# Peptides against a protein of PDB entry 3HUF, part 35

Target 1, 320 residues: chain A of PDB entry 3HUF
Amino acid sequence: MWIIEAEGDILKGKSRILFPGTYIVGRNVSDDSSHIQVISKSISKRHARFTILTPSEKDYFTGGPCEFEVKDLDTKFGTKVNEKVVGQNGDSYKEKDLKIQLGKCPFTINAYWRSMCIQFDNPEMLSQWASNLNLLGIPTGLRDSDATTHFVMNRQAGSSITVGTMYAFLKKTVIIDDSYLQYLSTVKESVIEDASLMPDALECFKNIIKNNDQFPSSPEDCINSLEGFSCAMLNTSSESHHLLELLGLRISTFMSLGDIDKELISKTDFVVLNNAVYDSEKISFPEGIFCLTIEQLWKIIIERNSRELISKEIERLKYA

## One batch from the design tools (peptide; made by RFdiffusion4, then SolubleMPNN)

Design b1_p11_5_s3 (from b1_p11_5, 4 letters changed)
Fold by OpenDDE base, seed 2:
Structure b1_p11_5_s3 (fold): chain B 320 residues (1-320), chain A 11 residues (1-11)
Amino acid sequence: as target 1 above (320 residues)
Amino acid sequence: SEAEEIEKLLE
């Protein structure tokens, strides 16, 4: 989101969130959803127009800011952004930091981008929330992105957390839920005056982890915890592959259970399967190999003695 | 950074 602050108390010492929309900036406007009052004798009654665009799809992948347009409203001394005079038709900016000078005012408005990119675990929730979040200036998507800052966990009572949630946790992404999104949607009007009134996503995340026994205490407890072990998996899930890599596993891929030969078995400690394949093919599993699901592996990995647990299971099946 | 704050909170 865009946040503005100013020197010399010209914004009354307050920070303000600028959501996507249009703002008239000047000395004689009243602060509201479309106006920014700036207190200086050197500023015109109506001085500039700020227009913030909604996030683009590219912004989700890059963590870049919503486009910021500045137009001078035909003032005597003009408007500058980053020491450059704004053009007659206005200019658009994609920099994360903007120093906006209104006329001869000795104090600048400082606009800075706070990155927030929300990944969703399922398309249904994305479809439900994307429009509202985009109107807050928050990029949203389904695919993994290096720019992702937050991940929306599905609240399914009594179900195991998804592979997406597991991976988001290990990536140190802030996990949030639908309750946080609801709260975020309600504060839109209140945060216009004070950016500090934004709901704390970290507190939401802490509460999720504390109240759910399916999470370890820290991602660091799981990262590289299975270093030195080797697994094989079906070449069907990129997220599963990335999750297993973060556990420190050496990974071999296969296309079907029929591709599991003696050579693969000799190099592999266990086989990771999705639930559908595990349930349908459990009768046809090769002898002498430990097969488990991602969810079963996760139950082992969250234990403090995960290495000992996995070793015991491997040994049990080699000698059975 | 928000990432540094997460790390401090998970410590």
Scores: peptide ipSAE 0.022, ipTM 0.565, DockQ to the pose 0.011
Fold by OpenDDE base, seed 4:
Structure b1_p11_5_s3 (fold): chain B 320 residues (1-320), chain A 11 residues (1-11)
Amino acid sequence: as target 1 above (320 residues)
Amino acid sequence: SEAEEIEKLLE
């Protein structure tokens, strides 16, 4: 999201979030969803127009800012952005930091991009929330992105957390839920005067972790916890592979259970399967190999003695 | 034991 603050109390000492939309900026406007009052004698009554665009699909993957357009409203002394005079027809900016000088005002409006990029675990929730979040200047998507800052888990009581949630956790992504999104959707008006009124996603995350025994205390408890072990996995999702990598596993891939030969068994400590394959093929598992689901693996990983538990299971099956 | 609970989850 774009946040503005200013020197010299020209924004009355407040920070403000600029959601996608158009703002008239000037001395003689009243702060609302479309106006930014700036208190200076050197600023025109109506000085500039700021236009924040909705996030693009590219912004979701890059974590880039919503496009910021600035137009001078034919003022005597013009408008500058990053020391450059704004052109007559306005200019657009994709920089994460903008120093906006209105006329001869000695104090600048500082606009900065606070990275917030929300990944959803399921398409239904994305479909429900994407429009509203985009109107907040928040890029949204389903696919894994290095730009992801937040991850929405579904509140399904009694279900295991998804691989996506596990991976998001290990990536140190702030996990949030629908309650946070609901709260976030209501703040649009309240943050006009004070950007600090944005709900704390980190608090939400802490509460999720505290109240859900499926999470370890920290990602660091799990990252590289299985260093030195080797697994084979069915070539399924990229997220599953990345999850296993973050656990410190050496990973071999196979396309079918029939590809699990003696060579693979000899170098593999355990086989990771998806639920569907595990349930359907449980009777046909190769002898002498430990097969488990990612969810079963996760349950082991969150335990303090995860390495011992896995070792015992491997040994049990080798000598059985 | 935690181990027994895990074994039950793996069964």
Scores: peptide ipSAE 0.000, ipTM 0.230, DockQ to the pose 0.004
Fold by OpenDDE base, seed 5:
Structure b1_p11_5_s3 (fold): chain B 320 residues (1-320), chain A 11 residues (1-11)
Amino acid sequence: as target 1 above (320 residues)
Amino acid sequence: SEAEEIEKLLE
């Protein structure tokens, strides 16, 4: 989201979130969803137009800002952004920091991009929330991204957390839920006055972890916890692969259960399967190998003695 | 960043 602040009380000492939309900026406008009052005698009554675009798909992957357009409204002394005069037809900016000078005002409006990129675990929730979040200037998507700051956990009562949630947790992504999204959807009016009224996602995350026994106390409890062990998995999920890597596992991939030969068994401590394959093929598992789902593995790794638990299961099946 | 704050809380 774009946040503006300014020195010299020209923004009344307040920070403001600018959502996607168009704003008339000037001395003689009233603060609302489409106007930014700037208090200076050096600023025109209607001085500039700011237009913030909705996030692009690229912005989700890069964590880049919503495009910020500035147009001078034919003022005597013009408008500058980052010390450059705004062109007559307006200019567009993708920099994360904009120093906006209105006319000869000695104080600048500082616009900065607060990165927030929300990954969704499922397409249904994305479909439900994406429009509202995009209108807040928040990029949204389904795919993992290095720019992802937040992850929406799907609350299915009584179900195990998803691989996506597990991975998001281990990546130290802020996990949020529907309650946080609901709160975000209501902030538009309140944050006009004060950007600090933005809900704390970290508090939401803490509450999720505290109230759900499927989370360890820290990602660090799980990261590299299985260092020295080797697993094999079906080459079906990149996210699952990355999760297993974060556990410190050496990973071999195979295309089918038929590829699980004596050689693979000899170098592998256990095989990780998705639920569908596990359920369908459980009768045909190769002898002498420990097969489990990611969810079953997760239940082990969240325990304090995860290494001992894994070792016992491996021993039980290798020597049976 | 919120991520940095999480790291500080987990340290």
Scores: peptide ipSAE 0.023, ipTM 0.574, DockQ to the pose 0.011
Fold by OpenDDE base, seed 3:
Structure b1_p11_5_s3 (fold): chain B 320 residues (1-320), chain A 11 residues (1-11)
Amino acid sequence: as target 1 above (320 residues)
Amino acid sequence: SEAEEIEKLLE
């Protein structure tokens, strides 16, 4: 989201979130959803127009800001952004930091981008929330992204956390739920004058972790916890692969259970399968190899003695 | 960054 602040109390000492939309900026406007009052004798009554676009798909993957357009409203002394005069037709900016100078005002409006990219675990939740979040200037998507800051998990009582949630946790993303999204939907008006009123996603995350025994105490407890072990996995999900990599596993991939030959078995400690394959093919598992789901693996890795537990299971099946 | 804040909170 875009946040603006200013020196010299020209914004009355307040920070303001700018959601996607159009704002008239000037001395003789009243603060509302479409106006930003700036208090200076050097600023025109109506000085500039700010237009913030909704996030693009590219913004989700890059963590780049919503496009910020600035137009001078034919003022005597113009408008500058990052020491450059705004063009007659306005200019667009994708920099994360904008120093906006209105006329000869000695104090600048500082706009900065606070990165917030929300990944959803399922398409249904994305479909439900994407429009509202985009109107907040928050990029959303389903795919993993290095720019992802937040991850939405479903509140499913009694179900195992998904691979996406596991991976999000290990990547140190802020895990949030529907309750947080609902709260975000209500704050749009309240944060106009006080950006600090944005709900704390970290508090939400802490509460999720605290109330769910499927999470370890920290990602660091799991990262590289299985270093030195080798696994094979069905080449179905990049996210699953990345999760196993974060555990420190050496990974071999196969396309079908039939591809698990003696050579693969000889170099593999265990096979990781998705639930569908595990449930359907459990009767046809290769002999002499430990097969488990990612969920079963997760239950082991969250234990303090994960390495011992894995070793024990490997041994049990090698000698069976 | 929020990522840095998360790291500090998870430490």
Scores: peptide ipSAE 0.022, ipTM 0.576, DockQ to the pose 0.012

Design b1_p11_5_s4 (from b1_p11_5, 4 letters changed)
Fold by OpenDDE base, seed 1:
Structure b1_p11_5_s4 (fold): chain B 320 residues (1-320), chain A 11 residues (1-11)
Amino acid sequence: as target 1 above (320 residues)
Amino acid sequence: DEEEEIKKLLE
């Protein structure tokens, strides 16, 4: 989201979130969803127009800012952004930091991009929330992104957390739920006057972890917890692979159970399967191979004695 | 600040 602050109290000492939309900026406007009052004698009554675009798909992957357009409203002394005079037809900016000088005002409006990029675990939740979040200037998507700051967990009562949620947790992404999104949707008007009124996602995350026994106390408890072990994984998802890497596992990949040869077995401590393959093929598992799902693995990993538990299971099945 | 706060939350 774009946040503006200003020197010299020209914004009344307040920070303001600028959502996608158009704003008239000037001395003689009233603060609302489409106007920004700036208190300076050196600023025109109507000085500039700010237009913030909705996030692009690219912004989801890059964490880049919503495009910020500035147009001078034919003022006597013009408008500058980052020491450059705004062109007659306006200019667009993709920099994360903008110093906006209105006329001869000695104080600048400082706009900075606070990155918030929300990954969704399922298409249904994305479909439900994407439009609203985009109107807040928040990029959204389903795919893993290095720019992801937040991850929406599905509230399915009694279900195991998904691989996406597990991975998000280990990546130290802020996990949020629908309650946070609902709260976020309500603050649009309140944050016009004070950007600090933005709901704290970290508090939501703390509450999720506290109230769900499927989360360990810390990602650090799980990261590299299986260092020294080796697994073979059915090539099902990139997230699954990355999750296993974060556990410190050496990973071999295979495309089908038929590709599991004696050589692969000799190099692996266990085989990780997706639920569908596990359920369908459990009767045909080769003897002496420890096969489990990611969800089963997770249940072991969250235990304090995870290494001992895995070792016991390996011994039980390999030497049986 | 958020990364540090996350880190503190997760420590």
Scores: peptide ipSAE 0.016, ipTM 0.536, DockQ to the pose 0.011
Fold by OpenDDE base, seed 2:
Structure b1_p11_5_s4 (fold): chain B 320 residues (1-320), chain A 11 residues (1-11)
Amino acid sequence: as target 1 above (320 residues)
Amino acid sequence: DEEEEIKKLLE
């Protein structure tokens, strides 16, 4: 989201969120959803127009700002952005920091981009929320992105957290839920004059961890906790692979259970299977191989003695 | 920086 602040109290000492939309900026306008009052005798009654676009799909992957357009409204002394005069037809900006000078005003409006990219775990929730969040200037998507700052956990998803949620947690992404999205949707009007009224996503995340026994106290409790162990997995999901890598596992991939040869067995401590394969093939598992699901592995990894638990299970199957 | 504060809270 774009935040504006100003020097010399020309914005009355307030920080304001600028959502996607159009704003008339000037001395003789009243603050509302489409106007920004600037208090200076050196500023025209109607001085500039700011237009903030909705986020692009590219912005979700890059964490880049919504496009910021500035047009001077034919003022005597013009408008400058980053010390450059705004062109006659207006100019568009993708920089994360904008220093906006209105006419000869000695104080500038400082616009800065607060990065927020929300990943969703399922397409249904994305479809429900994407439009509203985009209108807040928040990029949204389903795919993993290095720009992702927040991850939406679905409360209705079964008795266990999903692989996506596990991975988001280990990546130190702020996990939020539908309750946070509901709250965020209500604040659009209240935060117009005070950006500090934005709901605290970190507090939401802390509450999720505290109230759900499926989360460890921190990602650091799990990251590299299985260093030195080796696993084999079906080449079915990239998220599962990345999750296992963050646990510090050496990973071998196979396409079918029939591809598990003596060589693979010799270097593998356990086999990770998806739920469907585990349930269908459990009667045909090779003898002496420890097979488990990601969810079963997660139940072990969140324990303080995860290494000892895994070791005991491997030993149990070697001597059976 | 909000990102740094987030990192510190998750440490």
Scores: peptide ipSAE 0.018, ipTM 0.516, DockQ to the pose 0.012
Fold by OpenDDE base, seed 5:
Structure b1_p11_5_s4 (fold): chain B 320 residues (1-320), chain A 11 residues (1-11)
Amino acid sequence: as target 1 above (320 residues)
Amino acid sequence: DEEEEIKKLLE
């Protein structure tokens, strides 16, 4: 989201979030969803127009800011952004930091991009929330992104956390839920006066972790916890692969259970399967190999003695 | 910085 602040109390000492939309900026406007009052004698009554676009798909992957357009409203002394005069037709900016000078005002409006990219674990949740979040200037998506700051877990009562949630946790992404999204949806009007009224996602995350025994105490407890072990998996899930990598596993891939030969068994401690394959093929698992789902593996890795637990299972099946 | 706070929480 774009946040503006200013020196010299020209914004009354307040920070303000600028959501996607159009704002008239000037001395003689009243703060509302489309106006930014700036208190200076050096600023025109109506000085500039700020237009913030909704996030692009690219912004979700890059964590880049919503496009920020500045137009001078034919003022005597113009408008500058980052020490450059705004063109007559307006200019668009994709920099994360904008120093906006209105006329000869000695104090600048500082606009900065607070990175927030929300990944959804579930298409239905994305469909429900994406529009509202985009109107807040928050990029949203389903796919993993290096720019992802927050992850929305799907709360299905009584279900295991998804691979996406597991991976998000290990990546140290802030996990949030629908309660946080609901709160975000309500703050739009309140943050006009004070950007600090934005909800703390970290508090939401803390509450999720504390109230759900499916999470380990820390990602560090799980990262590389299985170093030295090897696994094989079906080459079907990139997220699963990345999760297993974060556990420190050496990973081999196969295309079908039929590819699990004696050679693979000799080089592999266990086989990781998705739920569908596990359930369908459990009767036909190769002898002498430990097969489990990612969810079953997760239940092991969150235990303090995860290495011992896995070792026991491997031994049980290899020497049975 | 939210990232620093997360890091502190996870340390």
Scores: peptide ipSAE 0.015, ipTM 0.519, DockQ to the pose 0.012
Fold by OpenDDE base, seed 3:
Structure b1_p11_5_s4 (fold): chain B 320 residues (1-320), chain A 11 residues (1-11)
Amino acid sequence: as target 1 above (320 residues)
Amino acid sequence: DEEEEIKKLLE
């Protein structure tokens, strides 16, 4: 989201969130969802127009800002952004930091981008929330991104956390739920969008972890916890692969269970399968191979003695 | 700052 602040109390000492939309900026406007009052004698009654665009798909993957358009409203002394005069037709900016000078005002409006990219695990939830979140200037998507800051966990009481949730946790993303999204959506209803009114996503995340025994105390408890072990996995999902990499595993991929030959077995400590394959093929597992699901692996990983537990299972099955 | 705060929270 875009946040603006200013020197010299020209914004009354307040930080404001600029959601996607259009704002008239000037000395003689009243602060609301479409107006920014700036207190200076050097600023025109109506000085500039700020337009924040909704996020693009590219913004979700890059963590880049919503496009920020500035237009001078035919003022005597113009408007500058980053020491450059705004063109007659307005200019658009994708920099994360904008220093906006209105006329000869000695104080500048500083706009900075606070990155928030929300990944959804569930496509139905994305469909439900994407529009509202985009209107807050928040990029949304289903796929993992290096720019992802938040991950939406579906509240299903009693169900195992998904691979996406596991991976999000290990990546140190802020896990949030639908309750957070509901609260976040109400922020736009504020007349003056004070940045301090943003709900604390970290508090939400802490509460989720604290109340769910499927999470370890920290990602660091799991990251590289299986260093030195080797696994084979069915080439099903990129998220599963990345999850196993974060555990420190050496990973071999195969396309079918039939591809598990003696060579692969010799190099592999265990085989990771998805639930569907595991359930369908339980009877056909090759002898001497430790096969488990990602969910079963996760249950081991969250234990303090995960390495010992895995070693015992490997020994039991390989040397049986 | 948030990433550092998350790191600090998770450390």
Scores: peptide ipSAE 0.016, ipTM 0.520, DockQ to the pose 0.012

Design b1_p11_6_s1 (from b1_p11_6, 5 letters changed)
Fold by OpenDDE base, seed 3:
Structure b1_p11_6_s1 (fold): chain B 320 residues (1-320), chain A 11 residues (1-11)
Amino acid sequence: as target 1 above (320 residues)
Amino acid sequence: SEEDELQEEEA
């Protein structure tokens, strides 16, 4: 989201979130959803127009800001952004930091981008929330992104966490739920005058982890916890692969259970399967190798003695 | 000052 602040009390000492939309900026406007009052004798009554676009798909992957357009409203002294005069037709900016100078005002409006990109694990939830979140200037998507800051899990009581949730946790993404999204939807008006009123997702995250025994105490407890082990994985999802990499596993990929030959078995400690393959093919597992699901692996990983537990299971099947 | 008012009208 875009946040503006200014020196010299020209914004009355307040920070403001700018959501996607259009704002008239000037001395003789009243602060509301479409106006930003700036207090200076050097600023025109109506000085500039700010237009913030909704997030693009690219913004979700890059963590880049919503496009920020600035237009001077034919003022005597013009408008500058990052020491450059705004063109007559306005200019668009994708920099994360904007120094906006209105006329000869000695104080600048500082706009800065606070990155927030929300990944959804569930397409239905994305469909439900994406429009509202985009109107807050929050990029949303389903795919893993290095720019992802938040991950939405579905609160299903008694359900195992998904691979996406596991990976999001290990990647140190802030896990949130529907309750946080609901709260975000209500805050739009309250943050106009005080950007600090933006809800902290960390509280939601802490509550989720605290109330769910499927999470370890920290990502650090699991990261590289299986260093030195090797696995084979069905090439089904990138998230599963990345999850196993974060565990410190050496990974071999295969396309079918039939590809698990003696050579692969010789260099592999265990095979990781998705639930569908595990359930359908459990009768036809290769002899002499430990096969488990990612969820079963996760249950081992969250234990303090994960390495010992895995070693025991590997040994059990080598001698069976 | 009249100058401040003029600057305010011209700004």
Scores: peptide ipSAE 0.028, ipTM 0.684, DockQ to the pose 0.279; fails the geometry check
Fold by OpenDDE base, seed 1:
Structure b1_p11_6_s1 (fold): chain B 320 residues (1-320), chain A 11 residues (1-11)
Amino acid sequence: as target 1 above (320 residues)
Amino acid sequence: SEEDELQEEEA
């Protein structure tokens, strides 16, 4: 989201969130959802128009800002952004930091982008929330992104957390739920006056982890916990692969159970399968190899003695 | 200041 602050108390010492929309900026406007009052004698009654666009799909992957348009309202002394005069037709900016000078005012409005990018675990939740979140200037999507700051946990996923949730946790993404999204929707008006009133997602995350026994105490408890082990994985998802990498596993990939040869078995401690393949092919598993699902692996990983547990399971199946 | 008044009229 865009946040504005200013020097010299020209914004009354307040930080303000700018959501997607249009704002008239000037000395003789009243602060509301479409106006920004700036207190300086050097600023026109109506000085500039700020227009913040909704996030693009690209912004979801890059964590880039919503496009910020500035237009001078035919003022005598003009408007500058980052020391450059705004053109007569207005200019658009994608920089994360904007120093906006209105006329001869010695103090600048400082606009900065606070990155917030929300990944959803399922398309239904995305469809429900994307429009509202985009109107807050928050990029949203389903696919894994390095720009993701928050991850919406699917509570309807049955008795186990999803691979997406597991991976989000290990990536140290802030896991949130529908309650946090609902809270975000309610604060839209209050944060006009004070940007600090944005809800703390870390509190929501702490509550989720505390109330769900499927999470370890920290990502650090699981990261590299299986260092030195090797697995073979059915090529299912990028998130599954990345999850196994974060566990410190050496990973080989295969396309079908028929691709598991004696050489692969000799180098592999266990095989990771998706639920569908595990359930359908359990009768045809290669001899001498331990096969498990990601969810079964996760149940082992969250235990304090995960290395001992996985070793015991490998041994049991070598002698069975 | 006189400069502040001029800026207020000019802005």
Scores: peptide ipSAE 0.028, ipTM 0.692, DockQ to the pose 0.301
Fold by OpenDDE base, seed 4:
Structure b1_p11_6_s1 (fold): chain B 320 residues (1-320), chain A 11 residues (1-11)
Amino acid sequence: as target 1 above (320 residues)
Amino acid sequence: SEEDELQEEEA
């Protein structure tokens, strides 16, 4: 999201979130959803127009800012952005930091992009929330992205967390739920004068972790916890592969259970399968190898003695 | 200053 702040109390000493939309900026406007009052004698009554666009699909993957347009409203002394005079027709900016000078005002408005990109675990929730979040200047998507800062977990009572949730957690993405999204949707007006009123996603995350025994205490407890072990995985989602990598596993891939030969078994401590294959092919598992699902693996890795537990299962099957 | 007042009318 775009946040503005300024020196010299020209923004009344407060920071403000700028959502996608158009703002008239000047001395003689009242702060609302479309106006930004700036307190300086050197600023025109109506000085500039700021227009923030909704996020693009590219912004979700890059973590780039919503496009910021600035137009001078035919003022005597003009408007500058990053020391450059704004053109008569306005200019658009994709920089994450903008120093906006209105006329001869000795104080600048500092606009900075606070990265917030929300990944959803399921398409239904994305479809429900994407429009509202985009109107907050928050890029949204389903696909894994290095730019993701938040991950929406679906609260299904009694269900195991998904691979996406597991991976998001290990990536140190802030896990949030629908309650946080609901809260975000209500703050649009309240944050006009004080950006600090934005709901704390970290508090939501802490509460999720505290109240759900399916999470370890920290990502650090699991990252590289299985270093030195080797696994083979069925060609599954990229997220599954990356999850196993974050556990410190050496990974081999195979396309079918029939591809698991003696050589692969000799180099592999265990086989990771998806639920569908595990359930359907349980009777055809190769002898002498430990097969488990990602969800079963997750249940082991969240334990304090994960390495011991894995070792015991491997040994049990080698000597059986 | 008088200069500040003149800038208020012209701004």
Scores: peptide ipSAE 0.027, ipTM 0.686, DockQ to the pose 0.260
Fold by OpenDDE base, seed 5:
Structure b1_p11_6_s1 (fold): chain B 320 residues (1-320), chain A 11 residues (1-11)
Amino acid sequence: as target 1 above (320 residues)
Amino acid sequence: SEEDELQEEEA
């Protein structure tokens, strides 16, 4: 989200969030969803127009800012952004930091991008929330990205957490739920006067972890917890692969269960399968190797003695 | 005055 602040009390000492939309900026406007009052004698009554675009698809992957358009409203002294005069037809900016000078005002409006990028675990929730979140200037998507700051957990009552949720947790992405999204949808008007009124997702995250026994206390409890072990997996899921890497596993990939030969078994402590393959192929598992699902592996990893537990299971099946 | 110059910008 874009946040503006200014020196010299020209913004009344307040920080403001700018959501996607159009704002008239000037001395003689009243603060609302479409106007930014700036208190200076050196600023025109209607000085500039700010237009913030909704996030692009690219912004989801980069964590880049919503496009910020500035147009001078034909003022005598013009408008500058990052010490450059705004062109007659307006200019668009993608920098994360904008120093906006209105006319000869000695104080600048400082606009900065606070990165918030929300990944969804399922397309249904994305479809439900994407429009509202985009109107807050929050990029949204389904695919993993290094730009993701938040991950929406699907709360299906009684279901195990998904691989996406597990991976998001280990990546130290802030896990949120629909309750937080609902809260975000209500703040739009309240944050006009004070950007500090934005809800802290970390509190929501802490509550999710506390109330769900499927989460360890921290990602650090699981990261590299299986260092020194080796696994094999079907080359079907990139998220699953990345999850296993974060556990410190050496990973071999195979294309079919038929590729699990004696050589692979000799180099591998266990095989990780998706639920569909695990359930369909239980009868066809190779002898002498421990096969488990990611969800079964996760249940072991969240235990304090995960290394001992996994070792016992490996031994049990190697000598059976 | 600086205020007069600003009024001229609005005209």
Scores: peptide ipSAE 0.027, ipTM 0.720, DockQ to the pose 0.171

